# Designs tried in a protein design run: peptides against a protein of PDB entry 2C5K. Part 8

Target 1, 91 residues: chain A of PDB entry 2C5K
Amino acid sequence: EDPFQQVVKDTKEQLNRINNYITRHNTAGDDDQEEEIQDILKDVEETIVDLDRSIIVMKRDENEDVSGREAQVKNIKQQLDALKLRFDRRI

## One batch from the design tools (peptide; made by RFdiffusion4, then SolubleMPNN)

Design b1_p9_8_s3 (from b1_p9_8, 3 letters changed)
Fold by OpenDDE base, seed 3:
Structure b1_p9_8_s3 (fold): chain B 91 residues (1-91), chain A 9 residues (1-9)
Amino acid sequence: as target 1 above (91 residues)
Amino acid sequence: SPLVEEALK
């Protein structure tokens, strides 16, 4: 059980859910669901900040390899950026 | 955040 891995997993799942929502809703709406998506995206952004900070803390321990975790965060950032682009480009 | 706080311990 690794809290970092759980947060990563939850974040990726959230992004996947939003991606699926966009697929089903290719036009921008003005409803509660659209607003909720925006809120989730902001939450993900904040989560990524927290993950980065956690890695900084882990790097202070010379005995801990964080390369894998850095790669995971990078992957999440890429997912988020791609999703934001897809979300914003809807008509 | 909870994650950062936990890592600080």
Scores: peptide ipSAE 0.021, ipTM 0.626, DockQ to the pose 0.745
Fold by OpenDDE base, seed 2:
Structure b1_p9_8_s3 (fold): chain B 91 residues (1-91), chain A 9 residues (1-9)
Amino acid sequence: as target 1 above (91 residues)
Amino acid sequence: SPLVEEALK
């Protein structure tokens, strides 16, 4: 199994879980879960950095066609940004 | 937490 694809899959699933949480908790609270979500979002950001770096390496060293992988990472970034917006806009 | 347990499975 391709580890890149597994990371992409896991990341998207994690973001979906958070999105579902926000749906059920549309107001911000001083809850341990809120802090946990913020931590997960930071972990996702770091994961995206790693994915981007891996693509750079694949372009340079392996000379692979990375267009599909770039599109996947772009999609994850968009998903993350949308989720951050939902999370931060809660009162 | 439920979120962590779901993520870790």
Scores: peptide ipSAE 0.031, ipTM 0.626, DockQ to the pose 0.036
Fold by OpenDDE base, seed 1:
Structure b1_p9_8_s3 (fold): chain B 91 residues (1-91), chain A 9 residues (1-9)
Amino acid sequence: as target 1 above (91 residues)
Amino acid sequence: SPLVEEALK
């Protein structure tokens, strides 16, 4: 019901799907799927930017659990960075 | 693609 949490959930699920794809395709390919993954990774990066901006707005409201949401975004960033490394370092 | 379809579901 919380839009922020829904975006976090969807983002983590997208990254998980890509991670599973890499597991099944450990060799870099030159196909439409590879390009689509790059596009999704870029979309995730933009989503993280939006989440960070959302937190800035939430910090203006003392009723929001900003620290918890910051930890969630940090976790997504770590997941993204690990996935990018795994994706880019494929032979 | 299957990946995009899953992401958009």
Scores: peptide ipSAE 0.032, ipTM 0.633, DockQ to the pose 0.039
Fold by OpenDDE base, seed 4:
Structure b1_p9_8_s3 (fold): chain B 91 residues (1-91), chain A 9 residues (1-9)
Amino acid sequence: as target 1 above (91 residues)
Amino acid sequence: SPLVEEALK
């Protein structure tokens, strides 16, 4: 499988897991799980940076058509932003 | 990098 696609898949799955956690925990807590969620969100942010960099390299060095990959990364960014908003809105 | 790690599999 394409490593890029695998990373995209894994990232979306992680975000979905967090989204499900928020559903079950609609009140912000102060425990290890909440901190772990924050850590995962930061990891996702770093992953997105890596995905963007890979696209830049593909465009520059390989001259590949990256339109589909750009759309995928955009979608992940939107999913992350929506999740952050949901996470932060909890009281 | 997750990309690098996956590429090594």
Scores: peptide ipSAE 0.028, ipTM 0.587, DockQ to the pose 0.184

Design b1_p9_8_s4 (from b1_p9_8, 3 letters changed)
Fold by OpenDDE base, seed 4:
Structure b1_p9_8_s4 (fold): chain B 91 residues (1-91), chain A 9 residues (1-9)
Amino acid sequence: as target 1 above (91 residues)
Amino acid sequence: SPLVEYALK
């Protein structure tokens, strides 16, 4: 298993879970689940930073084809941004 | 962390 792909998969799954939670909870709450979501979103942001850094290393030092990985990270960023917008629009 | 940590090479 490619560790990069595993992280991508796990990240997208977490974002999907949060998206489903928002669907079921369209109003902002003040409970442990809301705080957990905020924590997960921060972890996703940090994960994206790590993924970007890994791509930089692969591109510079390991002579790997990174086009697909760059597209995947871009997609995750877009998914995160869309989710944040949806999360923040809740009243 | 709920997400797996990816170690840089």
Scores: peptide ipSAE 0.042, ipTM 0.640, DockQ to the pose 0.151
Fold by OpenDDE base, seed 1:
Formats: structure tokens, sequence, C-alpha cells
Structure b1_p9_8_s4 (fold): chain B 91 residues (1-91), chain A 9 residues (1-9)
């Protein structure tokens, strides 16, 4: 199994879990779970940075096409941005 | 909720 793909898969699943949480909790809470969500979102941001850095390294290999991986990272960034907006706009 | 796990090659 490709570690890059596994990280992408795990990250998207984590974002989906948070999205489902927001659906069940459409008003901002002040409990430990809300703080945990903030921590997870920060970890996802760092994960995306690592994914981007890995692509930079992959581009050094002339025989490797990274366009698919770049598209995957773009997609996960969009998912994160949408989730952040939804999370922050709760009252 | 479990945190995202990193996979290293």
Amino acid sequence: as target 1 above (91 residues)
Amino acid sequence: SPLVEYALK
C-alpha cells in the first residue's frame, strides 16, 4: 500500500467525521469535544503541508507523474476549507 | 474521536 494514499484516505475520513459532527451539533458548543475538533483541524492542516512537501520530493523523479497526487491534495484542501467555514459559522 | 495517523514510507 502507498503511504501517500493511505494518509489521503485517513484525512478525508477524519474530515467526514467532523462534518457529521457539525450536522449533529449545528450550534457552537463549549465542551471538550469542540476543542478536540479544533485540534484535529490543525492536525489536518499540518498533514496537508506534509503531503505537499512529499509531492515536491516526488517531482525530483523524472519518471513519476504527480498530477494525480496534486489533484488529490487540492481536493482535500477544498474539503478542509469548506469544513472550516461550516464549523466557524455556527452560532 | 481518533486523530489522523501519519504513515511513513
Scores: peptide ipSAE 0.038, ipTM 0.628, DockQ to the pose 0.090
Fold by OpenDDE base, seed 3:
Structure b1_p9_8_s4 (fold): chain B 91 residues (1-91), chain A 9 residues (1-9)
Amino acid sequence: as target 1 above (91 residues)
Amino acid sequence: SPLVEYALK
C-alpha cells in the first residue's frame, strides 16, 4: 500500500535471507552465491540512499512528521552493517 | 535467490 513501507519491508526481508545464508554457510566461499550476496548488499545500500533522499523531500513539507521513517531507515542501516560484519568475518 | 526490486512508486 505505502511504497516506502513496502521497500522497507522488502529490504529487511532480503537482509534476513542473507543472514540465513550466512548461518548455513559460515565459511567464506568463492562461488556464484557469494557473488550474488555481494550484489544484493550493494543493491540494499543503493536502496537506503534512495530512502534517505525520499525522507529529505518529505521533510520539506512542514506538516509531515518523518521521524518514524528516519528511525526505520536507521534500523535498516544498522541491520545492514551488522550483516556485512558477519559476512566479512567468515573464514 | 532472485533480487528484490526496490523503487518508490
Scores: peptide ipSAE 0.041, ipTM 0.628, DockQ to the pose 0.083
Fold by OpenDDE base, seed 2:
Structure b1_p9_8_s4 (fold): chain B 91 residues (1-91), chain A 9 residues (1-9)
Amino acid sequence: as target 1 above (91 residues)
Amino acid sequence: SPLVEYALK
């Protein structure tokens, strides 16, 4: 049980779910689901902040090699950015 | 939100 890895996994799965939603809904809507997607995206952004801060603490206080974790967070950020682009450019 | 929160440290 690694809480960091679990958060990473759950975050990527959530982004994947939103990506699938966009595939099925390629036009911007004005319903409850669209608002929920926006809320989830904000939650993911806050989760990334928490992950980054945890890495800073691990580097400072525990002197761990965090390169792998940094790469994971970078990947999530890239996934989020790509998803935002898809979401925002819908007509 | 369906996101699950965990203690990071």
Scores: peptide ipSAE 0.038, ipTM 0.630, DockQ to the pose 0.125

## One batch from the design tools (peptide; made by RFdiffusion4, then SolubleMPNN)

Design b1_p10_1_s1 (from b1_p10_1, 3 letters changed)
Fold by OpenDDE base, seed 3:
Structure b1_p10_1_s1 (fold): chain B 91 residues (1-91), chain A 10 residues (1-10)
Amino acid sequence: as target 1 above (91 residues)
Amino acid sequence: LRLPKRFVEK
């Protein structure tokens, strides 16, 4: 069991689901789903903070190379930023 | 989407 990898996987899957929703709903709405998506995006941001903190802890407590994990978090941040752009630019 | 506290506590 690797909680870090599980969280990374679940985060990317959640962002993919939202991305698919935006594809089906390219016009900004004012319903429960739009609000839920905003909540999920905020949760992802908080999750990224925890992922970054975990890397700091690993650097402190272990002598293991964390570059791979840093790259994974960077990728998630990029995916989140791209998703926010799509979400916000909807008419 | 949560890590156990032991992973993030300094």
Scores: peptide ipSAE 0.363, ipTM 0.879, DockQ to the pose 0.087
Fold by OpenDDE base, seed 4:
Structure b1_p10_1_s1 (fold): chain B 91 residues (1-91), chain A 10 residues (1-10)
Amino acid sequence: as target 1 above (91 residues)
Amino acid sequence: LRLPKRFVEK
């Protein structure tokens, strides 16, 4: 498996873990786990930037259709946005 | 979560 697919997989798993956490913690807390989640969300945002950059590099260096990878990144962005909305709406 | 540098360097 190539690193792109591994990062995509790991990113989605991280977001799923956070989503599950929110289900168990539907109110905003003030503990270390809440801070860690904020850190992970920022890391995911940085990861998405790198994934987009890697697609640009692939377009430059490789003769391959990147549409599948673009769709994967789009899906992760949508998952992140939905999760952030859910996380931020907690009281 | 990071890609190898070679994958992201423009």
Scores: peptide ipSAE 0.365, ipTM 0.880, DockQ to the pose 0.100
Fold by OpenDDE base, seed 5:
Structure b1_p10_1_s1 (fold): chain B 91 residues (1-91), chain A 10 residues (1-10)
Amino acid sequence: as target 1 above (91 residues)
Amino acid sequence: LRLPKRFVEK
């Protein structure tokens, strides 16, 4: 039971779902789904903030190496940025 | 997509 890993997993899966949606919808439709995706992307951004905060807390309270978790968060940020680019480039 | 508060609180 590791909430950090669960959140990481859920976040990546959510981004993957959005990525699949974009593949099926290469034009901006400006419908409810488009707005929901924008909301999810914002939620992911907030989630990343929390993940970073948890790493700070872990650094403070635990002696274990956090580099692995930092790498995971970095990967999510990269995935998010790539997804945003795909989403925004749609005409 | 949220961590329990205890994991992120300073």
Scores: peptide ipSAE 0.356, ipTM 0.877, DockQ to the pose 0.087
Fold by OpenDDE base, seed 2:
Structure b1_p10_1_s1 (fold): chain B 91 residues (1-91), chain A 10 residues (1-10)
Amino acid sequence: as target 1 above (91 residues)
Amino acid sequence: LRLPKRFVEK
């Protein structure tokens, strides 16, 4: 039972799907898919907040090294930032 | 994409 790793995995997969969509749609559209992507990006941002909070809780309640989890969250943030840049720069 | 509340509540 490690919901942290499951959420990390699902988050990265979602960002990957969006990245693939942007590759196929290099111009901004006004359709349901564009709106869905914006909603997913906001959901990912909220998810990252929860991941960070979970690490804080682990530092408080557990005696385990959280460096690995911190690195995972950092990687997701970088992936999100890169994706947002690609999404926003489209015409 | 959500963690159980017990993992994020401070």
Scores: peptide ipSAE 0.361, ipTM 0.879, DockQ to the pose 0.087

Design b1_p10_1_s2 (from b1_p10_1, 3 letters changed)
Fold by OpenDDE base, seed 1:
Structure b1_p10_1_s2 (fold): chain B 91 residues (1-91), chain A 10 residues (1-10)
Amino acid sequence: as target 1 above (91 residues)
Amino acid sequence: LRLPKKFVEK
């Protein structure tokens, strides 16, 4: 129903799946999935850009809950940054 | 967003 919320949900679920993968695969560079993880992280970054652009458009409609959406995007950015740190710190 | 099979439901 709400495409913004659907994208937020899909993004968080994908980050959670990568986080779970890292939990089971805490050694860097020994898996063909390393490149796939890098690709997905870039896809997430691009998705966040799209979400931010969407908020800019929504700010032109006073009926939209822009503050709530900005908080959601901030949360996704924090989740992405935490995941990148965890990924980079693997031995 | 895309999910390789290795990440699906995991």
Scores: peptide ipSAE 0.049, ipTM 0.678, DockQ to the pose 0.215
Fold by OpenDDE base, seed 3:
Structure b1_p10_1_s2 (fold): chain B 91 residues (1-91), chain A 10 residues (1-10)
Amino acid sequence: as target 1 above (91 residues)
Amino acid sequence: LRLPKKFVEK
C-alpha cells in the first residue's frame, strides 16, 4: 500500500464532502457545523504541506520520479481553492 | 483529517 495515495484519496474525499454540504447549504450559517468546516479546511491545508514535504523527501532521499505526485497535489490545491471560494461567497 | 459524523458517508 502507498500511504501517500491514501492521504491524497482521503483529502479529496473530505473536500468532496464539504463541497456537497455547501451545495445543500447555499447560505452561510452560524452553527457548529460551519465552524467545523472551517477547521477541516485548515486541516486540509496542513495536510497539503505534509504532502509537499513528502515529495521533497522522495526527490532527495529516494530519487524517485515525483511528477505524478506533484500533479496530484496541484489538483488538490486547486480543489481546495475552488471550495474555499464557494464557501466564502455564501451569504 | 477528522470527519464529523454528518460528513461521514454511510
Scores: peptide ipSAE 0.049, ipTM 0.662, DockQ to the pose 0.206
Fold by OpenDDE base, seed 4:
Structure b1_p10_1_s2 (fold): chain B 91 residues (1-91), chain A 10 residues (1-10)
Amino acid sequence: as target 1 above (91 residues)
Amino acid sequence: LRLPKKFVEK
């Protein structure tokens, strides 16, 4: 029901799927799936920007404590960074 | 993956 939480959930699930893919494909390939992974990672980066912006709006317009949401976004950023490291270090 | 526009500062 909360669109912020839904986006957070979807983002984490997408990163988990990519993580599982990397486990099964521990060497860099040159196929359509590898390119799709790159595209998804870029989409996740853009999604994180949108999530950060949404927090700014919530601070401004809703006057709510957003600390929990900030922590969630921080966690997603950490998950993304860890995943990118795994992805990029493949030979 | 996107939030509704009303939740995103432009």
Scores: peptide ipSAE 0.046, ipTM 0.686, DockQ to the pose 0.089
Fold by OpenDDE base, seed 2:
Structure b1_p10_1_s2 (fold): chain B 91 residues (1-91), chain A 10 residues (1-10)
Amino acid sequence: as target 1 above (91 residues)
Amino acid sequence: LRLPKKFVEK
């Protein structure tokens, strides 16, 4: 029922699934799954932009503490950056 | 966000 938390949850789960795939495929392939992962990573980047924008809107409401949500987005960004590095380092 | 079948199963 909380759209923000649902998006956060879905994003983290998706990154986790990709991370598990990379564990099983530590050599870069040239198949449809590799291309799909690239697409999903871009989707996650766009989702993070949307989450940041939502926080900006929430900050305009004086009755809302956004600190927790900012921390969640920061955590997702860290997870994404780590995953990108892992994905790109494969040969 | 979307997942291909292979990622849903894993």
Scores: peptide ipSAE 0.049, ipTM 0.676, DockQ to the pose 0.210

Design b1_p10_1_s3 (from b1_p10_1, 3 letters changed)
Fold by OpenDDE base, seed 3:
Structure b1_p10_1_s3 (fold): chain B 91 residues (1-91), chain A 10 residues (1-10)
Amino acid sequence: as target 1 above (91 residues)
Amino acid sequence: LRLPKRFIEK
């Protein structure tokens, strides 16, 4: 199994879980779970940085087409941005 | 990535 694809999968699943949480908690809370969600969103950002770095290394060291992986990372970034907007709009 | 306890399947 490709470690890159596993990280992509795990990241998307994590974002989906948070998205589902927001659906069930459509008003901003002031509890430990809300803070933990914020921490996870930061972890996702750091994971995306690592995925991008991985692609840079692949472009340098391998002859494989990375366009598909770049598209996957772009999709995760879009998912994260949409989720952040949804999370922040809760009052 | 980590999950709060409430998000982990039990």
Scores: peptide ipSAE 0.057, ipTM 0.667, DockQ to the pose 0.197
Fold by OpenDDE base, seed 1:
Structure b1_p10_1_s3 (fold): chain B 91 residues (1-91), chain A 10 residues (1-10)
Amino acid sequence: as target 1 above (91 residues)
Amino acid sequence: LRLPKRFIEK
């Protein structure tokens, strides 16, 4: 598996772990785990930026079809946005 | 929780 696909996989798995945590903790808390989730969500956002940048470089420097990678990044962005909504709506 | 792996391109 190439590095791009490994990062995509790791990112989706981490978002899924947070989603499962929210399912078990559907009320907002003020503890170390809540802060850790916020930190991880920021790291995911930065990871998405890096994925987008890699696609830009591929379009510039390589003769490879990047449409599949663009679709994968779009899917991760949608997963992140949905997770943020669940996280923020907790009372 | 583990942190996500970041991808770096030149």
Scores: peptide ipSAE 0.046, ipTM 0.659, DockQ to the pose 0.099
Fold by OpenDDE base, seed 2:
Structure b1_p10_1_s3 (fold): chain B 91 residues (1-91), chain A 10 residues (1-10)
Amino acid sequence: as target 1 above (91 residues)
Amino acid sequence: LRLPKRFIEK
């Protein structure tokens, strides 16, 4: 499988897992799971940076249309931003 | 979650 697509898939699945957790835990806690979520969100942010960089490399080194990949990264960024709002607004 | 280093430009 294309490693780019695998990373995209894994990232979206991880964000979905966090979203489901927030649904079950609509109030902020002070436990290991809350800390783990914060760690995962930071890991996702770094992953998005890596995805963007990979697209830059592909634009430079490959003669292929990368618009589809750019759209996928944009979608992940939107999903992350929405999730951050849900996570942060909890009391 | 990481791409192979060959796809990442530093």
Scores: peptide ipSAE 0.039, ipTM 0.681, DockQ to the pose 0.089
Fold by OpenDDE base, seed 4:
Structure b1_p10_1_s3 (fold): chain B 91 residues (1-91), chain A 10 residues (1-10)
Amino acid sequence: as target 1 above (91 residues)
Amino acid sequence: LRLPKRFIEK
């Protein structure tokens, strides 16, 4: 499998897991799980940066249309932003 | 809960 697609899939699945966690924990807690979620969100942000960088490299080094990959990364960014909003607005 | 893979390109 294309490692880019695997990372995209993994990222979306991770965000979905966090979304499910928020559903079960709709108030902000002060526990290890909340801290872990924050860490994972940062990991996702870093992963998105890496995905973007990979696209830049592909544009430079490859002769293929990257529009599909750009759209995928955009979608993940939107998913992350929506999730962060949901997570951060908890009381 | 962690991302199992990263794809790093620069």
Scores: peptide ipSAE 0.039, ipTM 0.660, DockQ to the pose 0.076

Design b1_p10_2_s1 (from b1_p10_2, 3 letters changed)
Fold by OpenDDE base, seed 4:
Structure b1_p10_2_s1 (fold): chain B 91 residues (1-91), chain A 10 residues (1-10)
Amino acid sequence: as target 1 above (91 residues)
Amino acid sequence: LRLPKKFIEK
């Protein structure tokens, strides 16, 4: 099993779950759940940093093509940015 | 990564 792929999968699934939450909560709230989502988004940002760092290490220490992993991280960044825009634009 | 069960259900 590849831990990198598991982290990618978990991250995308978590972003999807938050996206579904926003669909049902399209008005910004001031409750513990809204704060928890903000915390999770920060966790995702940190996870993306860790994924990028892992790719740097793989480029340095491993002799394999990392282009596929770079594309996956790029996709997660795009998903996060789209979700953050949707989350922040709620009234 | 972590997500409360309440969010998983939505």
Scores: peptide ipSAE 0.058, ipTM 0.692, DockQ to the pose 0.227; fails the geometry check
Fold by OpenDDE base, seed 2:
Structure b1_p10_2_s1 (fold): chain B 91 residues (1-91), chain A 10 residues (1-10)
Amino acid sequence: as target 1 above (91 residues)
Amino acid sequence: LRLPKKFIEK
């Protein structure tokens, strides 16, 4: 219903699924799945940029408290950063 | 955002 919340939900679910995959694959593979994860992580980064931009527009054009949305984006960034570290440190 | 079949419901 709320596009912002739907994007947040989808992003967190994607990161969670990747996290579960890494749990099952603690060594870096050289296969299509590893490349696909890298692609998804880049998609998430781009999505976060779009979420940030949407908040900037809301602050400018709408008289609405965006602090909750800012906190949600911050949480996604933290989740992404933790996942990147976990993904990259695999041997 | 998209996931390959292997990542869906995993």
Scores: peptide ipSAE 0.055, ipTM 0.683, DockQ to the pose 0.224
Fold by OpenDDE base, seed 5:
Structure b1_p10_2_s1 (fold): chain B 91 residues (1-91), chain A 10 residues (1-10)
Amino acid sequence: as target 1 above (91 residues)
Amino acid sequence: LRLPKKFIEK
């Protein structure tokens, strides 16, 4: 059991769920669901900050090889950025 | 991380 990997997995799944919602709602909605998605995206951003902090700790305190974990976080950031762009570009 | 139930099923 690796909590870091679990958080990564959960984060990616969350982004995928939002992406699926956007697919079904390709136009910007004027309802509470849009605000809820914005809130979740902010939660993901905060989670990414926590993941980055954990990597910093592993680098400094544990002297662990973190290259793989850094790549995973980078991938999540890219997924988030792409999703934000997709979400914001809806008419 | 959480999704409202209406999002989880999608």
Scores: peptide ipSAE 0.055, ipTM 0.687, DockQ to the pose 0.225
Fold by OpenDDE base, seed 1:
Structure b1_p10_2_s1 (fold): chain B 91 residues (1-91), chain A 10 residues (1-10)
Amino acid sequence: as target 1 above (91 residues)
Amino acid sequence: LRLPKKFIEK
């Protein structure tokens, strides 16, 4: 499997799991699970940076068409932003 | 990326 695609898949699955957690826990809390979600969201942000950097390297070093990968990263960014909004809007 | 057991599919 393509390592890039594996990272994309893992990232989207993790965001989906957090989204499902928020559905079951739609009130803000101050516990270990809320802190873990914050940590995971930061990990996803760092992963997106790594994905973007990998695309830059592919453009530079491999002269590969990366338009599909750029679209995938854009989709993950949108999913992250939507999840952050949902997380922050909880009462 | 690491997930706590609570976030892992059971």
Scores: peptide ipSAE 0.055, ipTM 0.676, DockQ to the pose 0.222

Design b1_p10_4_s1 (from b1_p10_4, 3 letters changed)
Fold by OpenDDE base, seed 4:
Structure b1_p10_4_s1 (fold): chain B 91 residues (1-91), chain A 10 residues (1-10)
Amino acid sequence: as target 1 above (91 residues)
Amino acid sequence: LRLPKKFVEK
């Protein structure tokens, strides 16, 4: 029901799927799936920007404590960074 | 993956 939480959930699930893919494909390939992974990672980066912006709006317009949401976004950023490291270090 | 526009500062 909360669109912020839904986006957070979807983002984490997408990163988990990519993580599982990397486990099964521990060497860099040159196929359509590898390119799709790159595209998804870029989409996740853009999604994180949108999530950060949404927090700014919530601070401004809703006057709510957003600390929990900030922590969630921080966690997603950490998950993304860890995943990118795994992805990029493949030979 | 996107939030509704009303939740995103432009």
Scores: peptide ipSAE 0.046, ipTM 0.686, DockQ to the pose 0.108
Fold by OpenDDE base, seed 3:
Structure b1_p10_4_s1 (fold): chain B 91 residues (1-91), chain A 10 residues (1-10)
Amino acid sequence: as target 1 above (91 residues)
Amino acid sequence: LRLPKKFVEK
Protein backbone atom coordinates (compact mmCIF):
# COMPACT_ATOMS: atom_id res chain seq x y z
CA GLU B 1 0.00 0.00 0.00
CA ASP B 2 1.04 3.59 -0.66
CA PRO B 3 0.33 5.92 2.27
CA PHE B 4 0.79 8.97 0.05
CA GLN B 5 -2.02 7.85 -2.22
CA GLN B 6 -4.20 7.07 0.78
CA VAL B 7 -3.73 10.60 2.13
CA VAL B 8 -4.48 12.06 -1.30
CA LYS B 9 -7.63 9.98 -1.53
CA ASP B 10 -8.79 10.88 1.97
CA THR B 11 -8.15 14.58 1.35
CA LYS B 12 -10.10 14.65 -1.90
CA GLU B 13 -12.97 12.77 -0.29
CA GLN B 14 -13.03 15.24 2.59
CA LEU B 15 -13.15 18.17 0.18
CA ASN B 16 -15.92 16.50 -1.79
CA ARG B 17 -17.98 16.01 1.36
CA ILE B 18 -17.63 19.68 2.24
CA ASN B 19 -18.48 20.64 -1.32
CA ASN B 20 -21.65 18.58 -1.10
CA TYR B 21 -22.51 20.26 2.20
CA ILE B 22 -22.14 23.70 0.60
CA THR B 23 -24.44 22.58 -2.19
CA ARG B 24 -27.09 21.70 0.40
CA HIS B 25 -26.42 24.85 2.43
CA ASN B 26 -26.11 27.72 -0.03
CA THR B 27 -26.44 30.35 2.69
CA ALA B 28 -23.81 30.87 5.34
CA GLY B 29 -24.88 29.50 8.68
CA ASP B 30 -23.76 30.35 12.17
CA ASP B 31 -23.69 26.92 13.72
CA ASP B 32 -21.11 24.40 14.89
CA GLN B 33 -21.06 22.67 11.51
CA GLU B 34 -19.95 25.82 9.70
CA GLU B 35 -17.15 26.31 12.20
CA GLU B 36 -16.16 22.66 11.89
CA ILE B 37 -15.90 23.04 8.11
CA GLN B 38 -13.57 25.99 8.58
CA ASP B 39 -11.42 23.86 10.87
CA ILE B 40 -11.36 20.99 8.39
CA LEU B 41 -10.29 23.34 5.60
CA LYS B 42 -7.33 24.37 7.74
CA ASP B 43 -6.54 20.71 8.38
CA VAL B 44 -6.55 20.11 4.63
CA GLU B 45 -4.13 22.99 4.14
CA GLU B 46 -1.78 21.44 6.70
CA THR B 47 -2.14 18.06 5.02
CA ILE B 48 -1.12 19.60 1.70
CA VAL B 49 2.01 20.97 3.37
CA ASP B 50 2.80 17.46 4.60
CA LEU B 51 2.25 16.03 1.13
CA ASP B 52 4.63 18.59 -0.36
CA ARG B 53 7.22 17.75 2.29
CA SER B 54 6.92 14.07 1.49
CA ILE B 55 7.57 14.84 -2.17
CA ILE B 56 10.75 16.70 -1.22
CA VAL B 57 11.91 13.62 0.68
CA MET B 58 11.12 11.35 -2.27
CA LYS B 59 13.12 13.62 -4.59
CA ARG B 60 16.16 13.82 -2.34
CA ASP B 61 16.32 10.57 -0.39
CA GLU B 62 14.68 8.11 -2.75
CA ASN B 63 15.41 9.87 -6.06
CA GLU B 64 12.00 8.87 -7.39
CA ASP B 65 10.11 10.43 -10.26
CA VAL B 66 7.55 12.53 -8.38
CA SER B 67 5.89 14.23 -11.35
CA GLY B 68 2.68 12.28 -10.88
CA ARG B 69 2.56 13.02 -7.17
CA GLU B 70 3.23 16.71 -7.78
CA ALA B 71 0.34 16.77 -10.23
CA GLN B 72 -1.93 15.14 -7.65
CA VAL B 73 -1.03 17.72 -5.02
CA LYS B 74 -1.58 20.51 -7.53
CA ASN B 75 -5.02 19.10 -8.24
CA ILE B 76 -5.87 19.00 -4.53
CA LYS B 77 -4.73 22.61 -4.13
CA GLN B 78 -6.98 23.65 -6.99
CA GLN B 79 -9.89 21.73 -5.48
CA LEU B 80 -9.29 23.39 -2.11
CA ASP B 81 -9.09 26.86 -3.62
CA ALA B 82 -12.32 26.37 -5.55
CA LEU B 83 -14.06 25.06 -2.45
CA LYS B 84 -12.86 27.93 -0.28
CA LEU B 85 -14.19 30.36 -2.85
CA ARG B 86 -17.61 28.67 -2.81
CA PHE B 87 -17.66 28.59 0.97
CA ASP B 88 -16.63 32.23 1.45
CA ARG B 89 -19.02 33.63 -1.16
CA ARG B 90 -22.11 32.36 0.64
CA ILE B 91 -24.27 34.98 2.34
CA LEU A 1 -8.14 14.63 8.80
CA ARG A 2 -11.11 14.26 11.08
CA LEU A 3 -14.60 13.62 9.82
CA PRO A 4 -17.61 14.97 11.68
CA LYS A 5 -20.40 12.42 11.83
CA LYS A 6 -22.52 14.48 9.43
CA PHE A 7 -19.82 14.30 6.78
CA VAL A 8 -19.10 10.60 7.05
CA GLU A 9 -20.78 8.80 4.23
CA LYS A 10 -22.83 5.87 5.50
Scores: peptide ipSAE 0.049, ipTM 0.662, DockQ to the pose 0.204
Fold by OpenDDE base, seed 2:
Structure b1_p10_4_s1 (fold): chain B 91 residues (1-91), chain A 10 residues (1-10)
Amino acid sequence: as target 1 above (91 residues)
Amino acid sequence: LRLPKKFVEK
């Protein structure tokens, strides 16, 4: 029922699934799954932009503490950056 | 966000 938390949850789960795939495929392939992962990573980047924008809107409401949500987005960004590095380092 | 079948199963 909380759209923000649902998006956060879905994003983290998706990154986790990709991370598990990379564990099983530590050599870069040239198949449809590799291309799909690239697409999903871009989707996650766009989702993070949307989450940041939502926080900006929430900050305009004086009755809302956004600190927790900012921390969640920061955590997702860290997870994404780590995953990108892992994905790109494969040969 | 979307997942291909292979990622849903894993």
Scores: peptide ipSAE 0.049, ipTM 0.676, DockQ to the pose 0.209
Fold by OpenDDE base, seed 1:
Structure b1_p10_4_s1 (fold): chain B 91 residues (1-91), chain A 10 residues (1-10)
Amino acid sequence: as target 1 above (91 residues)
Amino acid sequence: LRLPKKFVEK
């Protein structure tokens, strides 16, 4: 129903799946999935850009809950940054 | 967003 919320949900679920993968695969560079993880992280970054652009458009409609959406995007950015740190710190 | 099979439901 709400495409913004659907994208937020899909993004968080994908980050959670990568986080779970890292939990089971805490050694860097020994898996063909390393490149796939890098690709997905870039896809997430691009998705966040799209979400931010969407908020800019929504700010032109006073009926939209822009503050709530900005908080959601901030949360996704924090989740992405935490995941990148965890990924980079693997031995 | 895309999910390789290795990440699906995991």
Scores: peptide ipSAE 0.049, ipTM 0.678, DockQ to the pose 0.215

